# Designs tried in a protein design run: peptides against a protein of PDB entry 4X86. Part 27

Target 1, 56 residues: chain A of PDB entry 4X86
Amino acid sequence: EGPQLLLSEAVSRAAKAAGARPLTSPESLSRDLEAPEVQESYRQQLRSDIQKRLQE

## One batch from the design tools (peptide; made by RFdiffusion4, then SolubleMPNN)

Design b2_p15_6_s4 (from b2_p15_6, 7 letters changed)
Fold by OpenDDE base, seed 4:
Structure b2_p15_6_s4 (fold): chain B 56 residues (1-56), chain A 15 residues (1-15)
Amino acid sequence: as target 1 above (56 residues)
Amino acid sequence: SALVELARRLAREQI
């Protein structure tokens, strides 16, 4: 299964909330963050973090 | 808690 929130989308939302804008193009950033290996690592971390929060 | 255990299970299955 895959997460509902992609890493690229998570970063975009965080940047918007912080009022931050990258010096590189949004398209370039999205391309890097949407790479399969990067997204898979994020998925694994997200799963772990959610499980940890449920134990609080 | 049964509810917490269910939540953990769902988290593992969803992601």
Scores: peptide ipSAE 0.045, ipTM 0.582, DockQ to the pose 0.062
Fold by OpenDDE base, seed 1:
Structure b2_p15_6_s4 (fold): chain B 56 residues (1-56), chain A 15 residues (1-15)
Amino acid sequence: as target 1 above (56 residues)
Amino acid sequence: SALVELARRLAREQI
């Protein structure tokens, strides 16, 4: 299963916090970020990052 | 510590 964080949601929050506005439509960006393979890659990276932090 | 080991175990189980 793994962590239940969506990449699209994470990117949206980060962009909002940074005051960034992409040139592409929000819908197109969300579609790309919600692709299953992209979400899986994000989950794996998130898991790896958490593990690295716990090993410090 | 026990807490760090627990956290590591939980991270490994997130598959």
Scores: peptide ipSAE 0.040, ipTM 0.575, DockQ to the pose 0.061; fails the geometry check
Fold by OpenDDE base, seed 2:
Structure b2_p15_6_s4 (fold): chain B 56 residues (1-56), chain A 15 residues (1-15)
Amino acid sequence: as target 1 above (56 residues)
Amino acid sequence: SALVELARRLAREQI
C-alpha cells in the first residue's frame, strides 16, 4: 500500500523541467531508478515528507 | 484540528 508515484517518472519529469542531461546513459539511470529497493526507499521518503507537511 | 488529524490518519492508511 501507499503512494504509487514512480521515482523514475519523478526524476524524468524533474530532469526535463531543469533541462538536465544525465551524465550516465538514460538506460542505466532508468534501471537504477526502477529497482524495487530504490522505489521502496522513495515511497518511504514520500510518506515521511507528507507526514511532515501535515504536522505544520 | 480534527481535519489535520484525519488527514494524518488517511495518509498513514494509504501506505
Scores: peptide ipSAE 0.039, ipTM 0.561, DockQ to the pose 0.060
Fold by OpenDDE base, seed 3:
Structure b2_p15_6_s4 (fold): chain B 56 residues (1-56), chain A 15 residues (1-15)
Amino acid sequence: as target 1 above (56 residues)
Amino acid sequence: SALVELARRLAREQI
């Protein structure tokens, strides 16, 4: 149970795919992305996006 | 329909 993909992991995968690396430490970035309010917003967006795709 | 059901389940599991 819980989110299938955390925002922090989604960002990491996107960065790898793009060949981009943050100038800030990975730990600092993870701290920001793992904030409860940020993760909750991402979860809501993810749910919404899935539902929208089902309507297509 | 099976794929739609799976997608709906995955969406609900995010909550």
Scores: peptide ipSAE 0.051, ipTM 0.605, DockQ to the pose 0.067

Design b2_p15_7_s1 (from b2_p15_7, 7 letters changed)
Fold by OpenDDE base, seed 5:
Structure b2_p15_7_s1 (fold): chain B 56 residues (1-56), chain A 15 residues (1-15)
Amino acid sequence: as target 1 above (56 residues)
Amino acid sequence: SAAEQRAVQQALRQL
């Protein structure tokens, strides 16, 4: 449960906003970033970073 | 308020 915050989508949006082009195919990058262990690490880090900002 | 802070923390735990 909880909101779906995909690392793959976040990276894609950031790259587009910065005008950056991946050196590898978008599909390959998305596959790597959508791996369960990577997604879980991102979720934990995102929560931690938000908590730190709200507590400072 | 303290109640608002607790609500924010609860919402963060849902991430």
Scores: peptide ipSAE 0.068, ipTM 0.606, DockQ to the pose 0.045
Fold by OpenDDE base, seed 1:
Parts: sequence; C-alpha cells; structure tokens
Structure b2_p15_7_s1 (fold): chain B 56 residues (1-56), chain A 15 residues (1-15)
Amino acid sequence: as target 1 above (56 residues)
Amino acid sequence: SAAEQRAVQQALRQL
C-alpha cells in the first residue's frame, strides 16, 4: 500500500489555483479523470517526472 | 547516501 495520488484531485487543485472554471459539469470531468486508464497514465507520468527531477 | 538513494527509488516504485 502506497500513497494515493489521484489525477482528479490534482486537476481540481490546479484549476482552483488558476481560477479556472470547468466548461462542463464537475461531475463529468471527475468521471473522466477517474477512469482507470487515465489514472494509470498519470501515475506513470508522475513517477517519470519525479525520477527525472531527482536525477538532475 | 547510497542507502537513501535506494530508499527513494523504492518509494517511487510504490507510485
């Protein structure tokens, strides 16, 4: 069991910080972002980006 | 240290 880093939560925080409003319903956006394949892609990208930064 | 680096890599594998 490891830390849970959800794309949906990350996007929500980023949107809030940027003052961005979703053009569609928040529920629809969350549904799309919570799709397993999307979450997996985000996890892989996040891990890769962190690894790259640590190797600098 | 090398031990710290291994620990970081192990933690990254949990993501």
Scores: peptide ipSAE 0.066, ipTM 0.602, DockQ to the pose 0.046
Fold by OpenDDE base, seed 2:
Structure b2_p15_7_s1 (fold): chain B 56 residues (1-56), chain A 15 residues (1-15)
Amino acid sequence: as target 1 above (56 residues)
Amino acid sequence: SAAEQRAVQQALRQL
């Protein structure tokens, strides 16, 4: 349930915006970012950050 | 309002 906010998508957009080129394979980076535990950590952090800002 | 804040918090729990 809930909206799917992918870390991989966020990082890809950020990299493009910054003109950054990964030193490692883009496929390897994507694989790492799509790992369930990494995605979950990002979700938790995102929720926490938004909650903090809205509670101010 | 308090109701609006609760709604926002509920939506955030689904993230």
Scores: peptide ipSAE 0.070, ipTM 0.618, DockQ to the pose 0.046
Fold by OpenDDE base, seed 4:
Structure b2_p15_7_s1 (fold): chain B 56 residues (1-56), chain A 15 residues (1-15)
Amino acid sequence: as target 1 above (56 residues)
Amino acid sequence: SAAEQRAVQQALRQL
């Protein structure tokens, strides 16, 4: 339906911006971040945070 | 505007 905002993509961008590298393989990190329950929690938090910012 | 706010709220519901 709406835009696809992936936690895995967000973390990748943040890590790159910070010059950080994971201790484990990128594939292992992506696997954990792409888990459906993790992605759903991120989506809910993101929506909530954006709503709060719009109220400020 | 009120219209812009409604549009933003609709977009947020799609997340």
Scores: peptide ipSAE 0.065, ipTM 0.601, DockQ to the pose 0.046

Design b2_p15_7_s2 (from b2_p15_7, 6 letters changed)
Fold by OpenDDE base, seed 2:
Structure b2_p15_7_s2 (fold): chain B 56 residues (1-56), chain A 15 residues (1-15)
Amino acid sequence: as target 1 above (56 residues)
Amino acid sequence: SEAERRAVEAALERL
């Protein structure tokens, strides 16, 4: 329901912008980045970082 | 504004 700010999408965009290619296959990287625990950690970090910036 | 602040807070809760 909420905004979908996926780590996999963020990394994909960053990699494209930098012209970087992973040493492992993109599929393997995506699989790792889409793991629920990884996504949850990213969500929490993102929320925390935004909150910190708003408090500055 | 207060309305904008509340909207931001609500959006943050949904993350």
Scores: peptide ipSAE 0.098, ipTM 0.678, DockQ to the pose 0.046
Fold by OpenDDE base, seed 3:
Structure b2_p15_7_s2 (fold): chain B 56 residues (1-56), chain A 15 residues (1-15)
Amino acid sequence: as target 1 above (56 residues)
Amino acid sequence: SEAERRAVEAALERL
């Protein structure tokens, strides 16, 4: 239910677009990005940023 | 419109 906007997905898409690769293991990066607190903070920031832009 | 604003707000709350 609702939109699923994952930080891990966003990073993956950005990395692909930029041709960037992590200096550490991809598994370690994914583990960090999948942490619940990290995902929650990303969701909150994303919502906040969208709201700010709509108010411009 | 006000209706559109409310719809956007509702959508943002679901993020």
Scores: peptide ipSAE 0.095, ipTM 0.682, DockQ to the pose 0.045
Fold by OpenDDE base, seed 4:
Structure b2_p15_7_s2 (fold): chain B 56 residues (1-56), chain A 15 residues (1-15)
Amino acid sequence: as target 1 above (56 residues)
Amino acid sequence: SEAERRAVEAALERL
């Protein structure tokens, strides 16, 4: 339950917007970005950043 | 409003 804000999705969106492609396969990049420890760190940072912006 | 504030807080807790 809750919003699913994946780092892999964020990076994919950014790459498309920039017209950038990884040197390795997209699948390899996604695998690294979807690692549980990476996703957890991103989730915590995202929450913190949103909280900070709400206080600006 | 207070309702909007509470809604935002609830959404943040779910992240």
Scores: peptide ipSAE 0.096, ipTM 0.676, DockQ to the pose 0.045
Fold by OpenDDE base, seed 1:
Structure b2_p15_7_s2 (fold): chain B 56 residues (1-56), chain A 15 residues (1-15)
Amino acid sequence: as target 1 above (56 residues)
Amino acid sequence: SEAERRAVEAALERL
């Protein structure tokens, strides 16, 4: 329901753009990034950042 | 417009 802005996907895109690769495994990194508390923090930060840009 | 502003705010609340 609604727009889904996943941190794991954002990090994957950023890593690709930077030419960076995980030293451990993509699976382990994805697992950590998909943790509910991490995703919630990212959602809140993203919303806050967008709101700040809109009021500039 | 005010309507557009409210629509954007509503969309942001859903994030």
Scores: peptide ipSAE 0.092, ipTM 0.676, DockQ to the pose 0.045

Design b2_p15_7_s3 (from b2_p15_7, 6 letters changed)
Fold by OpenDDE base, seed 1:
Structure b2_p15_7_s3 (fold): chain B 56 residues (1-56), chain A 15 residues (1-15)
Amino acid sequence: as target 1 above (56 residues)
Amino acid sequence: SAAQAAAVAAALTQL
């Protein structure tokens, strides 16, 4: 029900919308994007961006 | 403002 916070999902959606295909494999891309440190950085960025938008 | 702070807090509970 909430907004999708997974970077892997965000990139997958963006790639589909752009008609882009991974150069290596979708599995390798998903593995990289699902790494905990990458996902946490994305969550922090989303938090920061939402805070900025709400303060406008 | 207090309203903005509350909105930020509410939004952050969803992350």
Scores: peptide ipSAE 0.032, ipTM 0.619, DockQ to the pose 0.046
Fold by OpenDDE base, seed 5:
Structure b2_p15_7_s3 (fold): chain B 56 residues (1-56), chain A 15 residues (1-15)
Amino acid sequence: as target 1 above (56 residues)
Amino acid sequence: SAAQAAAVAAALTQL
């Protein structure tokens, strides 16, 4: 049970905040961003970025 | 803050 940090949710929130609209359906984009390998890469990047911020 | 850093560190251990 870890913090649920989904890339799909992060992108959706960022897109809404920026007023950006996908050229494809939001459902198709969400499906691609929910792929396990993509989510794992995001988790690793997030960990790295947080560690960098803590070292600043 | 140290409290924020600790909370983030704890979250990192769960990733």
Scores: peptide ipSAE 0.031, ipTM 0.568, DockQ to the pose 0.056; fails the geometry check
Fold by OpenDDE base, seed 4:
Parts: sequence; structure tokens; C-alpha cells
Structure b2_p15_7_s3 (fold): chain B 56 residues (1-56), chain A 15 residues (1-15)
Amino acid sequence: as target 1 above (56 residues)
Amino acid sequence: SAAQAAAVAAALTQL
């Protein structure tokens, strides 16, 4: 089971770890972060970052 | 290294 690194989940975890609450509704934030274009960009960035780290 | 290439491939498969 690969890490389901959804941007929405990553942001939620980060916010929880920081004790931060969004000023907007969590539903609105989730909707924006679940947008397919945003998710795809995040997946590509993660892929690139992991590749860079493993090649170092 | 071959080990790094395998690790990259494994990481990519999980994304």
C-alpha cells in the first residue's frame, strides 16, 4: 500500500501538527486541495523531490 | 548506483 500522499491529507496532517486552524472552512480548503489539477501538480512535485533525494 | 535506481523506481511506483 503506497503512501496515499494526497495534498489534502498532507496539509491536514501539517496543520494538525502545527496546531493551526484554517481561517476558511475545512470543507472549502479540502475542496481546493482535492482539485485534480492541484493534486497532479503535487504528485509531480513529490516525484521530482523524491528522485532528487535518492540521486544525492 | 543500481540500488538508488531501484529505490527511485520503487518510490515512483508508490506515487
Scores: peptide ipSAE 0.031, ipTM 0.622, DockQ to the pose 0.050
Fold by OpenDDE base, seed 3:
Order: structure tokens, then sequence, then C-alpha cells
Structure b2_p15_7_s3 (fold): chain B 56 residues (1-56), chain A 15 residues (1-15)
């Protein structure tokens, strides 16, 4: 249980909002960002950040 | 608070 946000989706949205284009292929970037260890680290960071914001 | 929860939800929507 927790926020179900993909890092790949978050990066894609951020890139679109900034008008930025990746230097590498979007497919290669998505593959790297969908790696389970990367996604787990992102999930832990999101959980920590949410908890900090709720305690402020 | 409900305001903090809404702010967090809004921030997540902007990601």
Amino acid sequence: as target 1 above (56 residues)
Amino acid sequence: SAAQAAAVAAALTQL
C-alpha cells in the first residue's frame, strides 16, 4: 500500500512540462527508469517526502 | 491536516 507512481511516468511528465527532449531514446530512458531497484528507491523517496510534508 | 493532504495530492498530480 502506498503511492503507485512510476518514475518513468514522472520523468516523462516533467520533461513535457519543461519542454525538454531526452538526449537518448525515450525507450532506453524508460527501460532504465523501470528497473526494479530504481523504482523501489523512488517509491521510498516519495514515501519519505510525503511523510515529511504531512508532519510540517 | 486536510489542507496538507490536499497539497500533497496536488503536488503528486503535478509530477
Scores: peptide ipSAE 0.027, ipTM 0.588, DockQ to the pose 0.070

Design b2_p15_7_s4 (from b2_p15_7, 5 letters changed)
Fold by OpenDDE base, seed 3:
Structure b2_p15_7_s4 (fold): chain B 56 residues (1-56), chain A 15 residues (1-15)
Amino acid sequence: as target 1 above (56 residues)
Amino acid sequence: SEAERRAVEAALEQL
């Protein structure tokens, strides 16, 4: 329910835009990004950042 | 507007 903003997708987009390549293997990075605790932290941070900008 | 504020708040709760 609601919009789902995946960290893995965000990182992929950012990497493409910046022409950046991971120092570690793509598989290792993907594994880390798919971890539930990492995704949850990203979601919370994203919400917080948006709220901060709206309050400016 | 108040309506816009409520819409934004609702959207933020969905994140």
Scores: peptide ipSAE 0.054, ipTM 0.636, DockQ to the pose 0.046
Fold by OpenDDE base, seed 2:
Structure b2_p15_7_s4 (fold): chain B 56 residues (1-56), chain A 15 residues (1-15)
Amino acid sequence: as target 1 above (56 residues)
Amino acid sequence: SEAERRAVEAALEQL
């Protein structure tokens, strides 16, 4: 439930926008970014950042 | 508005 704002998707979009290519395997990078603990950390950071900006 | 504030809070809870 709720919006799915995946770190893997965010990184993929950023990489494309910057024309960046990973030095490691894209599959390995995706695997790392899709790890539950990494995704959770991103979610928490995203929420925190948005909250801070709204409080400005 | 108060309604908008509540909507934002609800959206943040979904993150």
Scores: peptide ipSAE 0.058, ipTM 0.635, DockQ to the pose 0.045
Fold by OpenDDE base, seed 1:
Structure b2_p15_7_s4 (fold): chain B 56 residues (1-56), chain A 15 residues (1-15)
Amino acid sequence: as target 1 above (56 residues)
Amino acid sequence: SEAERRAVEAALEQL
């Protein structure tokens, strides 16, 4: 078991920082972002981005 | 250090 870095949480934090609000239901957006395949893609991208930054 | 590098790599594997 490791740290939980959820896309849904990341998007929520980014939206607050940008002052943006979903045009549709926040619950609907969260449901889409919490889909396993979407979360897996985010995890892979996040790992890749961190690795790239460490190689700079 | 080598120990620090290994710790970072281990943390990345948890993602």
Scores: peptide ipSAE 0.058, ipTM 0.636, DockQ to the pose 0.045
Fold by OpenDDE base, seed 4:
Structure b2_p15_7_s4 (fold): chain B 56 residues (1-56), chain A 15 residues (1-15)
Amino acid sequence: as target 1 above (56 residues)
Amino acid sequence: SEAERRAVEAALEQL
């Protein structure tokens, strides 16, 4: 429907920007980050944070 | 503007 803002994608971007690599396999990290409950929490936080920024 | 406000609101609803 709308834009796909995934936590897994955000973490991947951050890791690349920092030159960081996970201690575990990328697949294991992605699995954890793609869990539905984790993604939902991230979505809610992201929306809340954006709303707060718009009020500043 | 109102148009910009509506666009932002619509985008937020999609999150």
Scores: peptide ipSAE 0.054, ipTM 0.634, DockQ to the pose 0.046

Design b2_p15_8_s1 (from b2_p15_8, 8 letters changed)
Fold by OpenDDE base, seed 1:
Structure b2_p15_8_s1 (fold): chain B 56 residues (1-56), chain A 15 residues (1-15)
Amino acid sequence: as target 1 above (56 residues)
Amino acid sequence: SSVDAYARRQLEAFL
């Protein structure tokens, strides 16, 4: 429910912008990045970072 | 500042 800011998507966009490719495979990397605990940590960090930016 | 606090709360609820 609600819009989700996916770490997997963020990393994919960043990698594309940098012209970087994972040594293993994009699929295995995506699988790791889509893990619930990883996504939750990213959500919390993103929220914190944005909140700090709003304080500036 | 109150606007910022409101924005922070809304963001916290949204994410």
Scores: peptide ipSAE 0.077, ipTM 0.655, DockQ to the pose 0.037
Fold by OpenDDE base, seed 4:
Structure b2_p15_8_s1 (fold): chain B 56 residues (1-56), chain A 15 residues (1-15)
Amino acid sequence: as target 1 above (56 residues)
Amino acid sequence: SSVDAYARRQLEAFL
């Protein structure tokens, strides 16, 4: 549960801001980053990082 | 403050 804070979206925004483009395609990159195990790991890390920042 | 602590707990639970 909770908001869908996608790694794929985060990477997409970062790449766009930097003017970077993958050699393959944005769609291929997005597909890899949207894999369930990858997304779950990111969710856990994101939660942990936010908790740490809130405690600062 | 207690309000800040409450807000942090709610956010942590939400994520």
Scores: peptide ipSAE 0.044, ipTM 0.609, DockQ to the pose 0.034
Fold by OpenDDE base, seed 5:
Structure b2_p15_8_s1 (fold): chain B 56 residues (1-56), chain A 15 residues (1-15)
Amino acid sequence: as target 1 above (56 residues)
Amino acid sequence: SSVDAYARRQLEAFL
């Protein structure tokens, strides 16, 4: 449950917006970013960042 | 503010 906030998806969109491409491959990068421990860390970071923004 | 605190709680529960 909860929102589907995938780090791999966020990075992909950011890369396209910046006109940047990974040196290896998008698929390899996505595989690394979709690891459970990485995804959980991103969720925690996102929550923290949003809370900080609300304090401004 | 109370509104900010409410928003933080909602986001914390959602994420």
Scores: peptide ipSAE 0.077, ipTM 0.656, DockQ to the pose 0.037
Fold by OpenDDE base, seed 3:
Structure b2_p15_8_s1 (fold): chain B 56 residues (1-56), chain A 15 residues (1-15)
Amino acid sequence: as target 1 above (56 residues)
Amino acid sequence: SSVDAYARRQLEAFL
Protein backbone atom coordinates (compact mmCIF):
# COMPACT_ATOMS: atom_id res chain seq x y z
CA GLU B 1 0.00 0.00 0.00
CA GLY B 2 1.11 3.50 -0.80
CA PRO B 3 4.05 4.84 -2.80
CA GLN B 4 7.39 3.07 -2.63
CA LEU B 5 10.45 5.23 -1.97
CA LEU B 6 13.47 3.44 -3.42
CA LEU B 7 17.04 3.91 -2.25
CA SER B 8 18.16 3.36 -5.82
CA GLU B 9 16.02 6.28 -6.95
CA ALA B 10 17.30 8.49 -4.13
CA VAL B 11 20.91 7.71 -5.03
CA SER B 12 20.25 8.35 -8.71
CA ARG B 13 18.79 11.76 -7.94
CA ALA B 14 21.68 12.63 -5.64
CA ALA B 15 24.26 11.52 -8.19
CA LYS B 16 22.62 13.60 -10.90
CA ALA B 17 22.54 16.67 -8.66
CA ALA B 18 26.22 16.23 -7.82
CA GLY B 19 27.30 15.42 -11.36
CA ALA B 20 28.70 12.10 -10.19
CA ARG B 21 28.75 8.74 -11.98
CA PRO B 22 29.60 5.24 -10.74
CA LEU B 23 32.95 3.93 -11.94
CA THR B 24 31.59 0.42 -12.48
CA SER B 25 28.15 0.79 -14.03
CA PRO B 26 24.74 2.19 -13.13
CA GLU B 27 23.28 -1.29 -13.53
CA SER B 28 25.68 -2.86 -11.03
CA LEU B 29 25.03 -0.09 -8.53
CA SER B 30 21.27 -0.45 -8.94
CA ARG B 31 21.53 -4.19 -8.37
CA ASP B 32 23.26 -3.60 -5.04
CA LEU B 33 20.89 -0.83 -3.95
CA GLU B 34 17.78 -2.82 -4.86
CA ALA B 35 18.69 -5.79 -2.67
CA PRO B 36 15.74 -6.50 -0.35
CA GLU B 37 17.68 -6.10 2.90
CA VAL B 38 19.21 -2.81 1.75
CA GLN B 39 15.86 -1.41 0.64
CA GLU B 40 14.20 -2.45 3.90
CA SER B 41 16.93 -0.80 5.97
CA TYR B 42 16.53 2.40 3.97
CA ARG B 43 12.75 2.36 4.43
CA GLN B 44 13.12 2.03 8.19
CA GLN B 45 15.73 4.77 8.37
CA LEU B 46 13.66 7.10 6.22
CA ARG B 47 10.57 6.56 8.36
CA SER B 48 12.57 7.19 11.53
CA ASP B 49 14.14 10.36 10.15
CA ILE B 50 10.85 11.82 9.00
CA GLN B 51 9.19 10.99 12.32
CA LYS B 52 11.95 12.87 14.11
CA ARG B 53 11.37 15.87 11.85
CA LEU B 54 7.65 15.81 12.65
CA GLN B 55 8.48 15.99 16.36
CA GLU B 56 10.63 19.11 15.96
CA SER A 1 0.08 16.19 20.51
CA SER A 2 -2.82 14.37 18.95
CA VAL A 3 -2.12 16.08 15.65
CA ASP A 4 1.47 14.90 15.68
CA ALA A 5 0.40 11.36 16.52
CA TYR A 6 -2.03 11.38 13.62
CA ALA A 7 0.67 12.63 11.26
CA ARG A 8 3.07 9.91 12.40
CA ARG A 9 0.46 7.19 11.88
CA GLN A 10 -0.27 8.42 8.37
CA LEU A 11 3.42 8.52 7.57
CA GLU A 12 3.94 4.99 8.85
CA ALA A 13 1.17 3.77 6.58
CA PHE A 14 2.71 5.66 3.67
CA LEU A 15 6.22 4.21 4.03
Scores: peptide ipSAE 0.072, ipTM 0.648, DockQ to the pose 0.037

Design b2_p15_8_s2 (from b2_p15_8, 5 letters changed)
Fold by OpenDDE base, seed 3:
Structure b2_p15_8_s2 (fold): chain B 56 residues (1-56), chain A 15 residues (1-15)
Amino acid sequence: as target 1 above (56 residues)
Amino acid sequence: SSVEEYARRLLEAYL
């Protein structure tokens, strides 16, 4: 449970904002980041980080 | 913004 935030989308936006480019391609990076296990790990970490920030 | 900042920091570590 928790917010279903897409890591691939977040990374894509962050990369664009920072002017960073992957060595391969944005599409390839997004594909890798869309893996279920990666997405779930990110969701959990993000939730944890948000909770920590709220406690500050 | 917070999510993007988090992702940016992650990118800076891996890209």
Scores: peptide ipSAE 0.043, ipTM 0.532, DockQ to the pose 0.514
Fold by OpenDDE base, seed 5:
Structure b2_p15_8_s2 (fold): chain B 56 residues (1-56), chain A 15 residues (1-15)
Amino acid sequence: as target 1 above (56 residues)
Amino acid sequence: SSVEEYARRLLEAYL
């Protein structure tokens, strides 16, 4: 049970902060990013990356 | 949160 953060939400926040705009609509991007398999992969990566950060 | 901020920073590295 690692941290819970929607990939679509995280990407949106990051893009906004960086002033980046996807070529596709934000809605289309969100649909793809909210796919369960994508979200699960992100969760695993996020957990791993955070664990590495905590070990530094 | 700090976790969310870190996640944001990680994603910004890909942009």
Scores: peptide ipSAE 0.051, ipTM 0.556, DockQ to the pose 0.203
Fold by OpenDDE base, seed 1:
Structure b2_p15_8_s2 (fold): chain B 56 residues (1-56), chain A 15 residues (1-15)
Amino acid sequence: as target 1 above (56 residues)
Amino acid sequence: SSVEEYARRLLEAYL
């Protein structure tokens, strides 16, 4: 239930759109961002943020 | 996806 976006994909797309590049390798960044605990925290936060936006 | 675009815009604010 709720939004299911990969944090690594979201960050990659955002970085590209902003013209930003990480200091670490993209592979290392993706590995960190794809950690289950990080992904779950992101999912919860994203759901909360979207719900707040929908209530506006 | 509207959800994807929203998430992307949110993350851009942190970059």
Scores: peptide ipSAE 0.052, ipTM 0.556, DockQ to the pose 0.199
Fold by OpenDDE base, seed 2:
Structure b2_p15_8_s2 (fold): chain B 56 residues (1-56), chain A 15 residues (1-15)
Amino acid sequence: as target 1 above (56 residues)
Amino acid sequence: SSVEEYARRLLEAYL
């Protein structure tokens, strides 16, 4: 129920903004980043980080 | 969104 943000989308946008390209194919990267366990871990970390930021 | 921008900036630091 925390912040909704796909890790794959976040990485994609960050890479685009930075002009960076992954070492592997974008499709492979997206597949890895969209894995449920990876996404869940990111969600938890992001939620925690945002909460900490808001408390500062 | 501000949340997205924050996350993007965090990730961008590692690219």
Scores: peptide ipSAE 0.053, ipTM 0.550, DockQ to the pose 0.249

Design b2_p15_8_s3 (from b2_p15_8, 6 letters changed)
Fold by OpenDDE base, seed 4:
Structure b2_p15_8_s3 (fold): chain B 56 residues (1-56), chain A 15 residues (1-15)
Amino acid sequence: as target 1 above (56 residues)
Amino acid sequence: SMVEEYARRQLEAYL
């Protein structure tokens, strides 16, 4: 629940910053990264990571 | 950063 930062957007930003390009089409990569189960796992991971950072 | 943006969005949900 709540606002979400898309995994596809995060990967896109990271790839751009690193100058990396996918071997497959960007569209196919985005499709895979936008799968509901993948996005949910990413959200949970980010939430956990943020909580860990706050505890540091 | 991605983490900061995510945190910001979460905070905005409570505003």
Scores: peptide ipSAE 0.057, ipTM 0.596, DockQ to the pose 0.043
Fold by OpenDDE base, seed 5:
Structure b2_p15_8_s3 (fold): chain B 56 residues (1-56), chain A 15 residues (1-15)
Amino acid sequence: as target 1 above (56 residues)
Amino acid sequence: SMVEEYARRQLEAYL
């Protein structure tokens, strides 16, 4: 429930904002970033970062 | 603070 925060989406947005493009295909990059273990690590990191910001 | 905890819990509902 709620918005799904994907690492692949975050990277895509960041790349677009920076005007950067991957050397490999965007699809291949997205596939790698959508791996469950990678996504879970990102989720945990994101949660931690948000908590740190709120505690400031 | 309680406010921070409330905000944290609300945001973490999406994670």
Scores: peptide ipSAE 0.066, ipTM 0.632, DockQ to the pose 0.039
Fold by OpenDDE base, seed 3:
Structure b2_p15_8_s3 (fold): chain B 56 residues (1-56), chain A 15 residues (1-15)
Amino acid sequence: as target 1 above (56 residues)
Amino acid sequence: SMVEEYARRQLEAYL
């Protein structure tokens, strides 16, 4: 129970920080980033990365 | 460490 860490949100934040704009439609990009298998892979990677950081 | 384990468990609640 807390904030959800979504790949789509992470990409959006990164794009804004870099001043980058998608070449394709935002809808198409969101659709790809919000696919369940993609989001799950990101969640697992994020979890792993955080665990690694905590062990340092 | 115990502190690391606690922090890990707390963060994993969000993932």
Scores: peptide ipSAE 0.065, ipTM 0.629, DockQ to the pose 0.039
Fold by OpenDDE base, seed 1:
Structure b2_p15_8_s3 (fold): chain B 56 residues (1-56), chain A 15 residues (1-15)
Amino acid sequence: as target 1 above (56 residues)
Amino acid sequence: SMVEEYARRQLEAYL
């Protein structure tokens, strides 16, 4: 329904903002972060974090 | 509140 928030994209943006480089290739890191179980865990945590913030 | 509940449901639809 809405836009998908990818963990791989979030990590990429965070690393870029911090000027950090992964020890492995960015492509390998992105592949790992795009794994379905990892992405689902991120989605659940993101939802939880947003819900907690809205309940303040 | 009702506002918080509305916002929560809307965001959950996008995640």
Scores: peptide ipSAE 0.066, ipTM 0.631, DockQ to the pose 0.039

